# Peptides against a protein of PDB entry 5JNO: the designs that were tried, part 44

Target 1, 112 residues: chain A of PDB entry 5JNO
Amino acid sequence: MVAKFQPPPEYQLTAAELKQIVDQSLSGGDLACRLLVQLFPELFSDVDFSRGCSACGFAAKRKLESLHLQLIRNYVEVYYPSVKDTAVWQAECLPQLNDFFSRFWAQREMED

## One batch from the design tools (peptide; aimed at target 1 E17 P41)

Design b1_p30_7_s3 (made by RFdiffusion4, then SolubleMPNN; from b1_p30_7, 11 letters changed)
Fold by OpenDDE base, seed 3:
Structure b1_p30_7_s3 (fold): chain B 112 residues (1-112), chain A 30 residues (1-30)
Amino acid sequence: as target 1 above (112 residues)
Amino acid sequence: SILDQIAANPELLAAYQRAQAVLDEMLAER
């Protein structure tokens, strides 16, 4: 038997909801970034939010944490099983996630 | 759904929309 990842209720996507995001994505990295936006919109807000999750409710402002990345990776693996390989995850998804996240806040800083 | 919850919060919705716009711009450069 293999353990199955079970996200907390506030971060659960149905198969249909996940497929909608996949249909908008052209790659695993693209999918990862879209998941980041939909699962954790509070990371892109100027307002502090708490989702009330005992395990993942705390999120540092403007920081991608291990729990965020782990949750995203688990969803990406559903349609891109190759990201189970850490080397693939680090080459195809992590750089795009970091680039996107940094780009977002860099732009916001320039607007101030 | 998560999207319904986002839509119910104006501040989260604004953040979501801004993030999507930046992402679309980034992808368009490729």
Scores: peptide ipSAE 0.690, ipTM 0.953, DockQ to the pose 0.879
OpenDDE base, seeds 1, 2, 4, 5: peptide ipSAE 0.687, 0.687, 0.687, 0.688; ipTM 0.951, 0.952, 0.951, 0.952

Design b1_p30_7_s4 (made by RFdiffusion4, then SolubleMPNN; from b1_p30_7, 9 letters changed)
Fold by OpenDDE base, seed 2:
Parts: C-alpha cells; sequence; structure tokens
Structure b1_p30_7_s4 (fold): chain B 112 residues (1-112), chain A 30 residues (1-30)
C-alpha cells in the first residue's frame, strides 16, 4: 500500500484559500501556475532562502522538481479532475508551468 | 495561511510579486 501524497503543513491550503486561487484562474494550466507562485515563491527568489541557516539543509535549486509538480497537480485535480489523466496533465498544465518558469528566469537573466 | 507566511518574509514577498507580474503578463498575451 502506498500512502497518499501529503504536503508539509506550510504547503497545505484550506478550501477557502484554494477557492480564492481558482476564482482567479481561467484554466487548469492557469491554476497550476498560480499555485506554483503561491506555494513556492522561494523558487522565484534572487537570493538563497536558506542562506541564514546552513543546518536547515541544502538550498533548493531554481528548478521545478517532481515533488513540486505532484503537489500542484493534487490541488489542480480538485477542480479539474481530468488532470488525473497523465496525458491531460502533460498537455494542459505541465507546458504552462514550464513555459512560465522558464520565461521568468529568462527575463531575470536579461535584467542582470 | 500560505499568503500570510509569504507576507511575513520580505524576500518571499518580493519574489511572489515578481513572479505574479510575469504570470500576469504571460496571461495577457495569451
Amino acid sequence: as target 1 above (112 residues)
Amino acid sequence: SVLEQIEADPELLAAYRRAQAVLDEMLAEA
């Protein structure tokens, strides 16, 4: 038996919080990107969010990891059950996430 | 709340706002 994916408390959204994001979203892909921003703002930081605590572990890299994507997908499927299908997730959400994330850092690179 | 956690950290808040701005731009182009 495999346990259901459970996010750490800091990434746990209430129904009201999720609904608020959904109300701002026009699609599953849009929702996914908004969730990315709200759940993992540290991925968009110019500084090492862990610089103040070496004992806290390794600093997260500027990349979307499987755990990030899995958590986002779990929230998205609440309102867009079709993303339970991997093909739908890969067509509707994953490209939007990757494009957004890449666009962000490409733009930041140009500003440096 | 998650947002309250972000707002409590100036670095996270700045990152959040920058990311949201880029997202808004991307959505406007679509």
Scores: peptide ipSAE 0.664, ipTM 0.945, DockQ to the pose 0.913
OpenDDE base, seeds 1, 3, 4, 5: peptide ipSAE 0.662, 0.662, 0.661, 0.661; ipTM 0.944, 0.944, 0.944, 0.944

Design b1_p30_8 (made by RFdiffusion4)
Pose (drawn by RFdiffusion4):
Structure b1_p30_8 (pose): chain A 97 residues (1-46, 62-112), chain P 30 residues (1-30)
Amino acid sequence: MVAKFQPPPEYQLTAAELKQIVDQSLSGGDLACRLLVQLFPELFSDRKLESLHLQLIRNYVEVYYPSVKDTAVWQAECLPQLNDFFSRFWAQREMED
Amino acid sequence: MPVREPLSLERYEEVMEEWKEEVEEINERA
């Protein structure tokens, strides 16, 4: 309806780059976690899993898992897995020392 | 495929601010 949305260049993936991540993905949730690592490595250095970031990941995930357009599917599969992946990463870091 | 390098803090802040403004403009038009 309203406009063409494109992510900032730094977060833009080519179709070839997206296909490659998908090929390695075990599931929609795993794809979502891999996309979090590829798109937002600054979130893992010295939370900000904020709405714009999650929506960008969801948009990419929907190209290959269109059922993720259903918010219930997003919330049942991908979103818990992203938050648990992120929580686990940070707890693992906290525990190194 | 290798993982992308993180954005610098300055660049990150700029990218996030510009992205928030673009989303707000799209929401106002909607």

Design b1_p30_8_s1 (made by RFdiffusion4, then SolubleMPNN; from b1_p30_8, 15 letters changed)
Fold by OpenDDE base, seed 1:
Structure b1_p30_8_s1 (fold): chain B 112 residues (1-112), chain A 30 residues (1-30)
Amino acid sequence: as target 1 above (112 residues)
Amino acid sequence: LPVKPPLSPEELEKVLKEFKEQVKKIEELA
């Protein structure tokens, strides 16, 4: 049985952690991608957590869910308040996230 | 995207506090 993903408390970045990621980012879209990697490393793994751990409450699926995106958006909004506008989020950040995620797995597939 | 002016540590902590509350709300809705 696979439970719906819920972020644990470890996904709550400290002020210092967030600032560090922001300082490393070149744009809002870049920030979003960096947050994706930092917050959800399980999305970039071949390991299936659903079978090995019932208590973890999440499965290693290779897809971005609404909750993942919402959490990323909230962090991005701290320094890029324009993403409060859904149109801006969909134009500036979502394509970046999707492209980054898709490219990652496409490359991994080519390596096999 | 327009960049928000850098927040002071105190302001950033306030923002993150509000963020945490939002996360809880999202988790409850999910």
Scores: peptide ipSAE 0.313, ipTM 0.802, DockQ to the pose 0.040
OpenDDE base, seeds 2, 3, 4, 5: peptide ipSAE 0.268, 0.275, 0.306, 0.177; ipTM 0.790, 0.794, 0.803, 0.679

Design b1_p30_8_s2 (made by RFdiffusion4, then SolubleMPNN; from b1_p30_8, 15 letters changed)
Fold by OpenDDE base, seed 4:
Structure b1_p30_8_s2 (fold): chain B 112 residues (1-112), chain A 30 residues (1-30)
Amino acid sequence: as target 1 above (112 residues)
Amino acid sequence: LPVKAPLSEEELKKVLEEYKKKVEEIEKLA
């Protein structure tokens, strides 16, 4: 996307909140994963929205979509400007995000 | 941006612990 991305108010962190997460992070990729957890806890929820509607057959899917990734990237760029380069984002952050998300749910399946 | 390998098991555990804390806080308010 060419235009500067602006996150919705419900996903906006204060400077202090972001700094706290950065201080806990070991790298840009680690920061991205921590932001994923902080910004989108619903993606890690065990709540199945189909539970209340058996007739519709709707199954809640847990997926990382473009909007999620853009919001995360927006914050990572504050302290790691190099991720403005798409090649850097795809090499350093995106794989770690996908791996972290996948491993999280794989682990949860083993615990259930 | 330093080039690092994907998150280690230790790093994953740290992130999971942060998530657990957040969930617990939310549950207390509900």
Scores: peptide ipSAE 0.104, ipTM 0.604, DockQ to the pose 0.027
OpenDDE base, seeds 1, 2, 3, 5: peptide ipSAE 0.029, 0.086, 0.097, 0.022; ipTM 0.532, 0.597, 0.616, 0.554

Design b1_p30_8_s3 (made by RFdiffusion4, then SolubleMPNN; from b1_p30_8, 15 letters changed)
Fold by OpenDDE base, seed 1:
Structure b1_p30_8_s3 (fold): chain B 112 residues (1-112), chain A 30 residues (1-30)
Amino acid sequence: as target 1 above (112 residues)
Amino acid sequence: LPVKAPLSPEELEKVLKELREKVEEIEKLA
């Protein structure tokens, strides 16, 4: 029998883990960026899985998708309830996330 | 954004429980 679906453990933060990230954060936007790194380290990897594995056929995608953003937002809401408002999320957190992600890969591109 | 909302340990655990349920729902729908 197949067990009940559970979200990947990488997406599940404990109270202690979340508190640590919050304590390190300077703002809600900063918290969002830190959560991005902690929850989805694969988005920052230079490893090309598609090139080395013909058996799995997995291609690493470096895209910040809606699911990533939704998960991050949910954690941010814990300490910044105002981001429940989409307008606040789009003004305070989303631009910082996108800029952080874009700057990261732009910098990597320059190093290549 | 406003100042981060302080939560008691009990409130935090409740929120995280609800969050886990929400995450599960999101993953199922994705």
Scores: peptide ipSAE 0.320, ipTM 0.832, DockQ to the pose 0.042
OpenDDE base, seeds 2, 3, 4, 5: peptide ipSAE 0.283, 0.318, 0.310, 0.255; ipTM 0.813, 0.832, 0.824, 0.797

Design b1_p30_8_s4 (made by RFdiffusion4, then SolubleMPNN; from b1_p30_8, 15 letters changed)
Fold by OpenDDE base, seed 3:
Structure b1_p30_8_s4 (fold): chain B 112 residues (1-112), chain A 30 residues (1-30)
Amino acid sequence: as target 1 above (112 residues)
Amino acid sequence: LPVKPPLSPEELEKVLKELKEQVRRIEELA
């Protein structure tokens, strides 16, 4: 029998951890941004993993993809059920996520 | 800083499946 896949601990959120993040959040959009940092810190890293692997040459891409957003949305829905509506998600959360992510890297580029 | 490389798309889908179940349980308790 194949063992059930277990997510790496750094990508899991307990109920307590989620509650803590919610308590720090000002809105659903703000919560989404905080979850982005918590769940996917690799998207904010300057580390080039390709340097460590000559065989695969894998380089971490700093791109916010649909699966990342789906994971974030699942947690946001717990405390902000309105984001179950795609229109609300697109109006309240996606712009904030994209702006936050883009501004982060824009600032890093200016510092270089 | 993360010490491990990011998950592949296939691994991320598996994570999504598991986290959906976790969220369901959280919603039932909330």
Scores: peptide ipSAE 0.197, ipTM 0.747, DockQ to the pose 0.107
OpenDDE base, seeds 1, 2, 4, 5: peptide ipSAE 0.102, 0.151, 0.026, 0.023; ipTM 0.663, 0.699, 0.588, 0.577; seed 4 fails the geometry check

